# Ledger of designs, part 180: peptides against a protein of PDB entry 3JWR

Target 1, 323 residues: chain A of PDB entry 3JWR
Amino acid sequence: TRELQSLAAAVVPSAQTLKITDFSFSDFELSDLETALCTIRMFTDLNLVQNFQMKHEVLCRWILSVKKNYRKNVAYHNWRHAFNTAQCMFAALKAGKIQNKLTDLEILALLIAALSHDLDHRGVNNSYIQRSEHPLAQLYCHSIMEHHHFDQCLMILNSPGNQILSGLSIEEYKTTLKIIKQAILATDLALYIKRRGEFFELIRKNQFNLEDPHQKELFLAMLMTACDLSAITKPWPIQQRIAELVATEFFDQGDRERKELNIEPTDLMNREKKNKIPSMQVGFIDAICLQLYEALTHVSEDCFPLLDGCRKNRQKWQALAEQ
Target 2, 298 residues: chain A of PDB entry 3JWR as posed
Amino acid sequence: TRELQSLAAAVVPSAQTLKITDFSFSDFELSDLETALCTIRMFTDLNLVQNFQMKHEVLCRWILSVKKNYRKNVAYHNWRHAFNTAQCMFAALKAGKIQNKLTDLEILALLIAALSHDLDHRGVNNSYIQRSEHPLAQLYCHSIMEHHHFDQCLMILNSPGNQILSGLSIEEYKTTLKIIKQAILATDLALYIKRRGEFFELIRKNQFNLEDPHQKELFLAMLMTACDLSAITKPWPIQQRIAELVATEFWEQGDQVGFIDFVCTQLYEALTHVSEDCFPLLDGCRKNRQKWQALAEQ

## One batch from the design tools (peptide; made by RFdiffusion4, then SolubleMPNN)

Design b2_p13_7_s2 (from b2_p13_7, 10 letters changed)
Fold by OpenDDE base, seed 5:
Structure b2_p13_7_s2 (fold): chain B 323 residues (1-323), chain A 13 residues (1-13)
Amino acid sequence: as target 1 above (323 residues)
Amino acid sequence: STREAILASLEKE
């Protein structure tokens, strides 16, 4: 395609030029091509292209295929969300110095997972999918959408000309796919809520050990969530704009819940409760986000900007909730 | 191929 030709021929700017190592990064000003260039740079600077012998054209095609399989008519859970998740992962790995704690296969899997974790998202949550009796709800009982996202990820990875993992041995390939699956499934916030207590307790007791395979898996799951939720850590103008996108998507779901399911939506999904957004954001930060970024900062102090950003945004939302 | 078999197994989980 013309898009592939343009991407494959383009000079890829440095990570410094693209600012993709910054926790404060915003994609708002970037074109789709520039987001793809950023993605190439992430793979390159994480040594994934070299270590796994990725062909440049294949990587370009894969990135474009991933981007194509996000819906454009979804307000938040689109390519830009996936891209921002991957960028936060890259920043956490580089600036947050988590790269030194992980294997190349784990890094490869996390980056692929971050980019792929919401593939073909429909702008509705698992609860809606289940209540609407969608065909996907018949295939999967839990983490319905996350299983679908993983299936889409596999489909793309196995598609002709998109096989970025062709340079891996069979064992490396198996390991990578396993980690990708675990990482994508871990983005179900319900699973995060179930598992986070173990992680926080290990940190609190100073018993956290990445050499333990179970704790490694747990950490990768927590890291995925930290990147997936990283919008809450962004500078206030960015956070506020993203919160509007999230609210738009949630309100669209609420409108559909009324129309299609004849139910009153929860406050989070209720357009008529827009005035509660600030207080709900404070509640979300307190219940979900703060402890995660605190724990992540204990694993790597260089991740502090995520925690600091979250704290600052809590203050901003609290101030709005008080007016 | 072994890769195809692995993919098929993962899709069934």
Scores: peptide ipSAE 0.037, ipTM 0.704, DockQ to the pose 0.021
Fold by OpenDDE base, seed 2:
Structure b2_p13_7_s2 (fold): chain B 323 residues (1-323), chain A 13 residues (1-13)
Amino acid sequence: as target 1 above (323 residues)
Amino acid sequence: STREAILASLEKE
């Protein structure tokens, strides 16, 4: 395709030029091509291209395939969300120095997972999929969408000309796919809520050890969630805009719940209760986000900008909630 | 292939 030719022939700017090591990164001004260039730079600077002998054209095709398999009519859970998740992962690995704590296979898996974790997202949550009796709800009992996202990820990875993992040994390939699956599934917030207590307790007791395979898996799950939710850490103007996108998608779901399912939506998804957004954001930060970024910062102090951003946005949302 | 078998096993989990 012309898009592939353009991407493959383009000079990829440095991570510094692209600012993709910044936790404050915004994609708002970037074209789709530029987001793809950023993605190439992430793979390159993490040494994934070199270490796993990725062909440049194959990587370019894979990136474009991933991008293509996000829906354009979904307000938030689209390519830009996946891209921002991956960028946060990259920043956490580089600027946050998490790279030094992980294997190359784990890094490879996390980056692929971050980009792929919401593939073919339909702009509705697992509860909606279940209640609507969608065919996907017949395939999976829990984490319905995350299983679907992983299936889409596998489909793309195995598509002709998209096999970025072809340079891996059989064992490396198996390990990578296992980690990708675990990482994508970990983006189900229900699983996060279930598992986070163990992580926080290990941190609190100073018993956290990445050399333990179980704790490593737990950490990768927490790191995925931290990147997935990283919009909450962004500078206030960026956070506000992303919050509007999230609200739009949730309200669209709520409208569908009312129309298609004859269900009164929750406040979070109720367009008529948009005035509750600030207080709901405060609640979300307190219930889900703060402790995660505190724990992550305890693992690596260089991740502090995520925590600081989250705290700052809490103050901003609280101020709006008091108006 | 071994890769296909691995993929199939992962899809069943």
Scores: peptide ipSAE 0.037, ipTM 0.707, DockQ to the pose 0.022
Fold by OpenDDE base, seed 4:
Structure b2_p13_7_s2 (fold): chain B 323 residues (1-323), chain A 13 residues (1-13)
Amino acid sequence: as target 1 above (323 residues)
Amino acid sequence: STREAILASLEKE
């Protein structure tokens, strides 16, 4: 395609030029082509292209395929969300120095997972999918969308000309796919809530050890969530804009819940309660985000900008809630 | 192929 030709022929700017190592990064000003260029740079600077012998054209095609399999009519859970998740992962790996704690396969898996974790998202949560008796709800009992996202990821990875993992051994390939699956599934917040207590306890007791395979898996799950939720850490103007996108998508679901399911939506998804957004954001930060970024910062102090951003945004949301 | 078998196994889980 013309898009592939353009991407494959383009000079890829440095990570410094693209500012993709910054936790404060924003994609708002970037074209789709520029987001793809950023993604190439992430793979390159993580040594994934070299270590796993990725063909440039194949990587370009894969990126474009991933981007294409996000819906344009979804307000938040689209390519830009996936891209921002991946960028946060990249920043956490580089600037946050988590790269030094992980294997190349884990890094490869995390980056692929971050980009792929919401593939073909429909702008509705698992609860809606279940209640609407969607065909996907017949395939999967729990984490319905996350299983679907992984299936889409797998489909793309196995598609002709998109096989960025072709340079891996069978064992490496198996390991990578396992980690990708676990990472994508970990983005179900319900699973995060179930598992985070173990992680926080390990941190609190100073017993956290990445050499333990179970703890490694747990950490990768927590890291995925930290990147997935990273919008809450962004500079306030960025945070506000992303919060509007999230609210738009949630209100769209709430409107559908009223119309299609004949139910009153929760406050989070109720357009009529938009004035509760600031207080709900404070609640979300307190209940979900703060402790995660505190724990992540404990694992790597260089991740502090995420925690600091989260704290700053809590103050901003609290100030709005008091108006 | 072994890769296809791995893929199929992961899809069924």
Scores: peptide ipSAE 0.039, ipTM 0.722, DockQ to the pose 0.022
Fold by OpenDDE base, seed 1:
Structure b2_p13_7_s2 (fold): chain B 323 residues (1-323), chain A 13 residues (1-13)
Amino acid sequence: as target 1 above (323 residues)
Amino acid sequence: STREAILASLEKE
C-alpha cells in the first residue's frame, strides 16, 4: 500500500527526537505515520529488530496491520491507547531500566502485547459483552475481550507479510506467544485485582525475586497493567484529555446499556453523573493505581516518575472533587 | 462507598 511504502522508506527519528523514552510523552501532536515511526524506534532501540532478525518491511506491515485492526469509532480503546501503552512500556524498559531485568523474549512479548492488547476493541467492557449475549461471550467465560484481543494478535502475527516472529526458533516462538497471551490477559483489571495482592506482599516482605518463574510472570502482568493505566500518570493536561476520552467511551456504553439492554448504567458509565468524574478518578487512583506504581518503583526506582505523576493527578482530581 | 462502586465497576471490565 501507499502507506506501507511511505512508512518503509521514511527515516526513523531517534528516540530522543521522538521523546518516546519520556514518561511524560504525549501522542496528541503526532500523526498516524509518526506513531508508526515511534513504534519502529521502540523495536529498534530494544534490539528486537537485530536480535530476532526482523525485516524492516515486515515490521512496518505488521505495525500498520495492528493499527488497522483498531476501530476508529471508539473514543478511547483505539490505536492511540495501544500506542501509548507501548510507549509507556518502552519508557519503563529504557528509562525505568526494567530492560536489564528481563530477557529479550520477554521484552519482545511485552512490546507486541502492549500494541496488541486491545485489538478490535468495541468500546464496551466484558460485562456489556456478557450481558448482551454476544457470540464472544459464548467462546470465553472470563476475560472475554482479552481472549479476543489475543486471537486478533495471533491472526495478525500469522498473516502473510506480517510475520515479525519468523526469525525465532520453535521454542522461542512458543515462549513468546505464551508471554504475549499472559500479558494481554493480564490487562483484564479483574485479573489484576485478583493477583496484585501476591505481588504487593512479595514486595512488602522483600521476597520478590525475578529469577523465580512464577514471580517473573506475576511481574510481567503487573507491568502490563502499569502501562495500560499509565494515562493516570501523565502531566495534568494530558490526563484530563484522556479522562475525557474514557468518559466519552463509558458514556457511550451507558447509552447503549439503556437503549439495547434496558438497564440503568453505573455512575461510571452514566452521562448524567458527569459531575462525579473527579471523585471517581480519586477513587480509581486510590483503589487501583497508587499501590501498583509504588510497588513498581520498589522493583525499579527509575520508575518513580509514574508514581509521582499518579500522586500529582490525584491531588488535581481531589481539588476538582472539592469544588 | 465510591471506592467500592469503582472497584465493582472495574471488576466487570
Scores: peptide ipSAE 0.017, ipTM 0.620, DockQ to the pose 0.393

Design b2_p13_7_s3 (from b2_p13_7, 8 letters changed)
Fold by OpenDDE base, seed 1:
Structure b2_p13_7_s3 (fold): chain B 323 residues (1-323), chain A 13 residues (1-13)
Amino acid sequence: as target 1 above (323 residues)
Amino acid sequence: SAEEAILASLEEE
């Protein structure tokens, strides 16, 4: 395609020029081509292209395939969300120095997972999928959409000309896919809520050890969630705009819940309760986000900007909730 | 499919 030719022939700017190592990064000013260039830079600067012998054209095609398999009519869970998740992962690995704590296969898997974690997202949550009796709800009982996202990820990875993992041994390939699956599934907030207590307790007791395979898996799951939720850490103007996208998507779901399922939506999904957004954001930060970024900062102090951003946005949302 | 076979193998682990 012309898009592939343009991407493959383009000079990829440095990570510094692209600002993709910054926790404060915004994609708002970037074209789709520039987001693809940023993605190439992430793979290159993590040494993934070299270590796993990726062909440039194959990587370019894979990135474009991933981007294409996000829906444009979804307000939040689109390519830009996946791209921002991957950028936060990249920043956490580089600026947050988490790269030094992980294997190359884990890094490879996390980056692929971050880009792929919401593939073919329909702008509705697992609860909607279950209640609508969607065919996917018959295949999976839990984490329905996350299983679908992984299936889409696997489909793309195995598609002709998209096989970025072709340089891996059979064992490396299996390991990578296992980690990708675990990482994508970990983006189900229900699983996060279930598992986070173990992680926080290990940190609290100073018993956290990345040499333990179970604790490593747990950490990768927590890191995925931290990147997936990273919009909450962004500078206030960015956070506010992303929160509007999230609200738009949630309200669209709520409108569908009324129309298609004849149910009253929750406050989060209810367009008529837009005035509750600030207080709901405070509640979300307190219940879900703060402890995660605190724990992540204990693993690597260089991740502090995520925690600081989250705290600052809590204050901003609280101030709006008090008006 | 090859994808389904890979998925099945990963679910058994």
Scores: peptide ipSAE 0.009, ipTM 0.618, DockQ to the pose 0.025
Fold by OpenDDE base, seed 3:
Structure b2_p13_7_s3 (fold): chain B 323 residues (1-323), chain A 13 residues (1-13)
Amino acid sequence: as target 1 above (323 residues)
Amino acid sequence: SAEEAILASLEEE
């Protein structure tokens, strides 16, 4: 395709030029081509291209295939969300110095998972899928969409000309897919809520050890969630704009719930309760986000900008909730 | 498919 030719022939700017190591990064001004160039740079600077012998054209095709399999009519859970999740992962690995704590296979898996974690997202949550009796709800009982995202990820990885993992041994390939699956499934907030207590307790007791395989898996899950939710950490103008995209998608679901399911939506998805957004954001930060970024900062102090951003945005949302 | 076999092997772990 013309798009592939343009991407494959383009000079890839440095990570410094692209600012992809910054926790304050914004994609709003970037073209689709620039987001793809950023993604190539992430793979290159994490040594994944060299270590796993990726062909440049295959990587370019894979990136474009992943991008193509996000829906354009979804307000938030689109390619830009996946790209921002991956950028936060890259920043956490580099600027946050988490790279030194992980294997190359774990890093490879996390980056693929971050880019793939919401593939073919439909702009509705698992509860809607279940209540609408969607065919996917018959295949999976829990984490319905996350299973679908992984299936889409696997389909792309095995598609002709997209096989970025062809340089791996059979054992490395299996290990990588296992980690990708676990990482994508970990983006289900229900699973996060279930597992986070163990992570926080290990941190609190100063017993956290990445040499333990179970604790490593737990950490990778928490890191995925931290990157997935990283919009809450962004500078206030960026945070506000992203919150509007999230609200738009949630309100679209609420409108569908009224029309298709004949139910009253929750406040989060109720367009008529837009004035509750600031207080709901404070509640979300307190219930879900703060402890996670605190714990992550305990694992690596260089991740502090994520925690600081979250705290600052809490203050901003609280001030709006008091108006 | 080889893909389905790999998936099945990942579910049994």
Scores: peptide ipSAE 0.009, ipTM 0.632, DockQ to the pose 0.024
Fold by OpenDDE base, seed 5:
Structure b2_p13_7_s3 (fold): chain B 323 residues (1-323), chain A 13 residues (1-13)
Amino acid sequence: as target 1 above (323 residues)
Amino acid sequence: SAEEAILASLEEE
């Protein structure tokens, strides 16, 4: 395609030029081509292209295929969300110095997972999928959408000309896919809520050890969630704009819940409760976000900008809730 | 499907 030719021929700017190492990064000013260039840079600077012998054209095609399999009519859970999740992962690995704590296969898997974790997202949550009796709800009992996202990820990875993992041994390939699956499934916030207590307790007791395979898996899951939720850590103008996209998608779901399911939406998804957004954001930060970024900062102090950003945005939302 | 075969191989590990 013309898009592939343009991407494959383009000079990829440095991570410094693209600012993709910054926790404060914003994609708002970037074209789709520039987001793809940023993605190439992430793979390159993590040594994934070299270590796994990725062909440049294949990587370009894969990135474009991933981007194409996000819906354009979804307000928040689109390519830009996946791209921002991957950028936060890259920043956490580089600036947050988590790269030194992980294997190359784990890094490869996390980056692929971050880019792929919401593939073909429909702008509705698992609860809506269940209540609407969607065919996917018959295939999967829990983490319905996350299983679908992984299936889409696997489909793309096996598609002709998209096989970025062709340089891996059979064992490396299996290991990578296992980690990708676990990482995508970990983005179900319900699973995060279920598992986070173990992670926080290990941190609190100073018993956290990444050399333990179970604790490693737990950490990768927490890191995925931290990147997926990273919009809450962004500078206030960026956070506020992203919160509007999230609210738009949630209100669209609430409108569909009324129309299609004949149910009253929750306050979070109720357009008539827009005035509660600031207080709901404070509640979300306190219940979900703060403890995660605190724990992540205990694993790597260089992740502090995520915690600091979250705290600053809590203050901003609290001030709006008091008005 | 090729996807199902790959998934099955991952569940047996």
Scores: peptide ipSAE 0.008, ipTM 0.615, DockQ to the pose 0.024
Fold by OpenDDE base, seed 2:
Structure b2_p13_7_s3 (fold): chain B 323 residues (1-323), chain A 13 residues (1-13)
Amino acid sequence: as target 1 above (323 residues)
Amino acid sequence: SAEEAILASLEEE
């Protein structure tokens, strides 16, 4: 395609020029081509292209294929969300110095997972999929969408000309796919809620050890969630705009819940309750986000900008909730 | 499919 030719021929700017090492990064000003260039830079600067002998054209095609398999009519869970998740992962690995704590296969898997974790997202949550008796709900009992996202990820990775993992040994390939699956499934917030207590307790007791395979898996899951939720850490103007996108998608679901399922939506998804957004954001930060970024910062102090951003946005949302 | 076989293999581990 013309898009592939343009991407493959383009000079990829440095991570410094692209600011993709910054936790404060925003994609708002970037074209789709520029987001793809950023993604190439992430793979390159993480040494993934070199270490796994990725062909540039194959990587370009894969990135464009991933982007294409996000829906354009979904307000939040689209390519830009996946791209921002991956950028946060990159920043956490580089600026947050987490790269030094992980294997190259883990880094490869996390970056692929971050980009792929919401593939073909439909703008509705697992609860909606279950209640609507969608065919996907017959395939999977739990984490329905996350299983679908992984299936889409696997489909793309196996598609002709998209096989960015072709340079891996059979064992490396299996390991990478396992980690990708675990990482994508970990983006189910229900699983995060279930598992986070173990992580926080290990941190609290100073017993956290990345050399333990179980704790490593747990950490990768927590890191995925931290990147997935990273919009909450962004500078206030960015946070506010992203919150509007999230609200739009949730309200669209709520409207569908009324129309298609004949149910009253929860406040989070109720367009009539938009005045509750600030207080709900405070609640979300307190219940889900703060402890995660505190724990992550304990693992690597260089991740502090995520925690600081989250705290600052809590204050901003609280001020709005008090008006 | 090859994808289904890979998925099944990953679920057994």
Scores: peptide ipSAE 0.009, ipTM 0.612, DockQ to the pose 0.025

